# Peptides against a protein of PDB entry 9IZ0: the designs that were tried, part 9

Target 1, 345 residues: chain A of PDB entry 9IZ0
Amino acid sequence: ITCLGSNGHTYKQLVKGGNDDLRQDAVMEQVFEQVNGFLRSYRKTSQRNLSMRTYKVIPLALKTGVIEWVQDTIPLGEYLDSAHKVYHPKEWSLSTCRKLIAEKQMEDLETRLKVYDLVCRHYRPVFRHFFLESYADPVQWFTTQTNYARSTAVASVLGHVLGLGDRHGQNILIDKTSGEVIHIDLGIAFEQGKKLPVPECVPFRLTRDVVDGMGITGVEGVFRRCMEFTLETLRREEDSLLSVLEVLRYDPLFSWLISPLRRMKKQKMQLENFNQPESGNITTDASRDPKIQRNNVSGESEAERAILKVRQKLSSTLSVEASVGELIRIAQDPSYLALMFCGWS

## One batch from the design tools (peptide; made by RFdiffusion4, then SolubleMPNN)

Design b1_p29_7_s3
Fold by OpenDDE base, seed 3:
Structure b1_p29_7_s3 (fold): chain B 345 residues (1-345), chain A 29 residues (1-29)
Amino acid sequence: as target 1 above (345 residues)
Amino acid sequence: EEKKKEEEKKKKKEEEEKKLEELVKKLLE
């Protein structure tokens, strides 16, 4: 739809209907606007225009809302699949890679590492080509690649600190004008992704293609330095950030528990990504995995636990440089990437 | 004619991927 604002400007909006509760997304966007306030207040972050890219979300009812139409964007995963077919037409398909990882998903770590290495040798990074093909001017190329590394650094720190999960290639948009990343579908926050059938093991997405987009220096340059400045800012604003999260603890629009419907949808999407044949009798009895102890963990106990984890991640026990160094190491560790649905790109 | 050439290229790619999958299975056994 197109709406005329009171300011006389026309805004394109998407009316989203269906099974997705947009209230979680709307709340996370409000947290990002507060964090963007902190990033503007400090010289080291403001001089670099460090921000989390946000979009407007208006929840109207259960499963219905209006989202801002993010123009001139492409999903990272859509670009990578298309570009890989062009630049590496003799390498494996994404479907072949997914099938091999899925076939060995129940094997030991050593076997899974061998499969991951093999997939990596037959599916090379291509994301550097996004910047090379989209920007003919060297200044625009350098500027957009720099903006990508900066926005990815901010999103990586926030993703770790706020425990943003489900950061797969379809939930990351690339802005074709600025090179910045936009994270969408924020329905998994505060480490709720660790409660999925395939748990998220990495603090943020830092796969080979995510690194390839940073250019020749990879993580060792703009990205690392911007992570350090972002984490330094969040540590300084710890009390302010925790106060925002305490208000969120009492927000009736925010669920500290993943809804059964969202869990089922994410579980189905995980099974589809593994090309597991629909055994047609996956009855809605997702009630019966007995090992997910329905500890009657009140939403209040999960909120308190989430705030405690944020405080722990903002701890000054390690230097900013040491903390960022460890996060980058873990996010690139093959022992974690080999466990993911798509850790190779 | 162009659609047929694209379908033939797609089939040939799927056959090369399948041969590569079979080679990989033999290397992991």
Scores: peptide ipSAE 0.020, ipTM 0.470, DockQ to the pose 0.020; fails the geometry check
Fold by OpenDDE base, seed 5:
Structure b1_p29_7_s3 (fold): chain B 345 residues (1-345), chain A 29 residues (1-29)
Amino acid sequence: as target 1 above (345 residues)
Amino acid sequence: EEKKKEEEKKKKKEEEEKKLEELVKKLLE
C-alpha cells in the first residue's frame, strides 16, 4: 500500500496478512527503541551513532498489520545469491549447498564438518562486492562499510542478549544508502530459536559473507570495538532493560514461546526452497505435531526463564572484551556453523 | 537465440552441479 503522509510525502507500506503475529515484532521494536535511548545516552556509543535500525510495525489484528516498507533495502540472502552467480559462476549453486547440508543433517559432527568445509570451498564469500559495486567514491565506500560493521555489531549484541532467532539472510536487510543492517521478522526471541527443527547454535549471524562485508579488518577493529561499547552500555542499563522486559511478562498478548504455527511455518520454509514468496496458503495440516512433550511450563515460568537468561548474558563475571571475544569465537566456530541451516554464507 | 543459449548454459551448469553433487556423495560414503 502507498500512503500519503500528513507531510505530503508518499510512504510505501507492506500490509502483512496471514500467519505472522506482528505484535511480537512491534514489541521487539519497542525494546530496540529503548536500547537506542541507552546507546544515545552514553558518550562511547553516541559518538559512533550506534543504534539498532528499527522499522514501524502497526499490528491491526492478531495476524494482520502494516509494516513500514524500508525503502532502498535488499535482503542479504537475495544480494548474496545474485552476487555469487556473478562473481563465482563456476561454483555451486545455493540450492546444491543447501541440499548437501540437509542430506547430512542427521549425521555425526565429523561428517557435517566435512560437508560444511566442502560447501565452503565451493561457495566463496562475495559480500565485500556490495560496497565495491554500490559506492564508487572511496569516502562513501569507507563510510558505508563502517556503518555496516557498526550496525552489525549492535545487532549482534542485542540479538545475543535478547536471544533473537531465525537470523537467516532473508530476515536481514541491507540499507543500500547507509550500509546498515535491518533485522526483520522478530517473532523468534528469548532463545526460542533453539526449538526450531534446525536448532540455532550461534549467538548471532557472523558467517563468512557477514565478515566479508566488514572489509580487510574483518571482525577486528570497528566491529569488535562497537560490540564492546554496546555490551558495556547494556551492562550499565541492565536494570532498565530488565524493567522493560518485566512489563512484557504481564502482557497477555506477548508470547514468550514460539507458537506451534510459527514453528511449523519455519519448518516448511527450512524444507521448501526459500525462493517462494510468503503469499502461499500454507494449509498447515496440523496432524504431525511430533509429541514434543508439552512441558506444561506456564507462560509466566518461560518469561521468568527468559529474563533470567538475559540477566546471565549481561553478567559482569567476565570483562566486556573477554565476553565479546568469546561471542565472536563461537559465532565463527565451524563446529556450530556446520550445524546451521545456512552457516557457510 | 540468446534465450536458447542462456537456457543451454543454465542446463549445462545444472548438469555440472548435479555431477559434482554425486561426486561429493560418493566421497562422503
Scores: peptide ipSAE 0.012, ipTM 0.361, DockQ to the pose 0.021
Fold by OpenDDE base, seed 4:
Structure b1_p29_7_s3 (fold): chain B 345 residues (1-345), chain A 29 residues (1-29)
Amino acid sequence: as target 1 above (345 residues)
Amino acid sequence: EEKKKEEEKKKKKEEEEKKLEELVKKLLE
């Protein structure tokens, strides 16, 4: 839809209907705005304009709302698929890579590592080309690549601390004007991504293409330093952040658990991304949902466990540098990436 | 003629990818 603002400007908005709970997105965007307040108050983060890019979400009903259409954006996964076909036309298709990873998904770690390495050798990184193609001026190129590394660093720390899941290439937008990342579909948070049929094993998305976009310095440039400053700010503001999350404990609109329906929807999307359209009537006999023992853990005790886990991630037991170093190591570890749905790009 | 040549190139690429997938399966078994 196109809406006329009170300022006389026309804004394009996406009406999302049917199956997506936009209330989770709206609440997470509110948490990001509070964190952006902390990043603006601290000198080391403010001087670098560090922020989580946000978008406006207006929930209208349980499964319907209006999302701000972020103009001049592209999904990371859409760019990477298109660019890979241009720069590496002799390498494997994204469908071939997905199929091979899927077929060996139930195998041991050694077999999955061999498949992951093989896919990586036949599907090389291309995301550096986004900046080279989009910005002919060297100052604009350097500025936008720096903004990308900064925004990715903030999103990586914040995504780890809040346990933000489902960070596939379609849920990460790239702003073509600034080079900044915008995270969308925020309804898997507080480590609920570990409860997906394909569990999330990495703290944030730091795949080869995400690193390739940082340029020649990779993670050792602007990215690492901005992760350190972001984590230092969040540790300083721990009590303030925990107080914001305690308010969500009493929000009846916020779900600390992934809904069975959302889990099934994500499972179908994972399976459909593996199945070419062979017309097989798979009667999904809904009867074999493994009885996850509903320990009658009250919604309050799930919120308490989530908040405790955030506090543990903000612990000062390790230095900021050591903590960031370990997060970067784990996020790039083939032993974790080989277990992911799409860990190669 | 160009459209037919582009369709033949696409079909040949899909056949080469399929043969490579089958070879890779046999190497990982």
Scores: peptide ipSAE 0.016, ipTM 0.382, DockQ to the pose 0.021
Fold by OpenDDE base, seed 2:
Structure b1_p29_7_s3 (fold): chain B 345 residues (1-345), chain A 29 residues (1-29)
Amino acid sequence: as target 1 above (345 residues)
Amino acid sequence: EEKKKEEEKKKKKEEEEKKLEELVKKLLE
């Protein structure tokens, strides 16, 4: 749909009807807008134009909304799959890598590390080529690669602090004009990714391809420094950020827990991506997963735990540099990445 | 004096690493 704004500008919009609750995405986008206010107010972040890229989400009903069409974007995973076929046509397919990781999902860490290393050797990074292909001008190339590293740094810190889950390559868009990342499908937040069938063990996505896009310096350049400045800003604005999250505690539209339906959808998508036969006993009863202790924890106590975890992540117990250094280490650690659904790319 | 400063830096780094491991454990619980 194309809408004429009150400002005389035309906006392309996607009307999404279905079973997906856009309320969580809309709320997270509002949190990102507030964080962008903090980033603009702080000199170190403002001078670098650091921001979380946002998109407009207007929930119209429980399951219907309007999403801003993010023009000139491509999903990271779509680019990587296409580019890998072009640059490494003799390497393994993404489906082969997924299958091998899935077949070994129940094995010990040592076996999973060996499989992860094997996949990594047969599926090499290609994301550097996005910038080389898209920007023939060296100034545009450098600018867009810098914007990518900056936006990835902001998204990595904010994603860690808010506990954003499900950061697979289809939920990360690349803006072809700016090189910035846009995070979508924000319905797994506040560490609810740890409750997925494959628990999330990394603070944010910092896979080999995500690093390859940063160029020759990898994480040891613009990315690390922009993470540090972003975390320093969030620590400074801790009370302001927590106040924004406390408003969400009273929002009846916000869910602090992954919905059983969303968990089941993600479980199905994981099983389908692994060509595992639907075990017909997908017990719709999230109650029967013996690892979900039904802590009959009121939604309020889940909100309180989520806010407490945000506060803990903003703790000044460690330097900004030490905290960022460890987040980068954990996000790149093969012992965590080997446990992930797609940790190799 | 430089060796003492390096040892103090090393000890401070080890204390930060231990606090970090404890924080990571608490964040993983």
Scores: peptide ipSAE 0.012, ipTM 0.290, DockQ to the pose 0.014

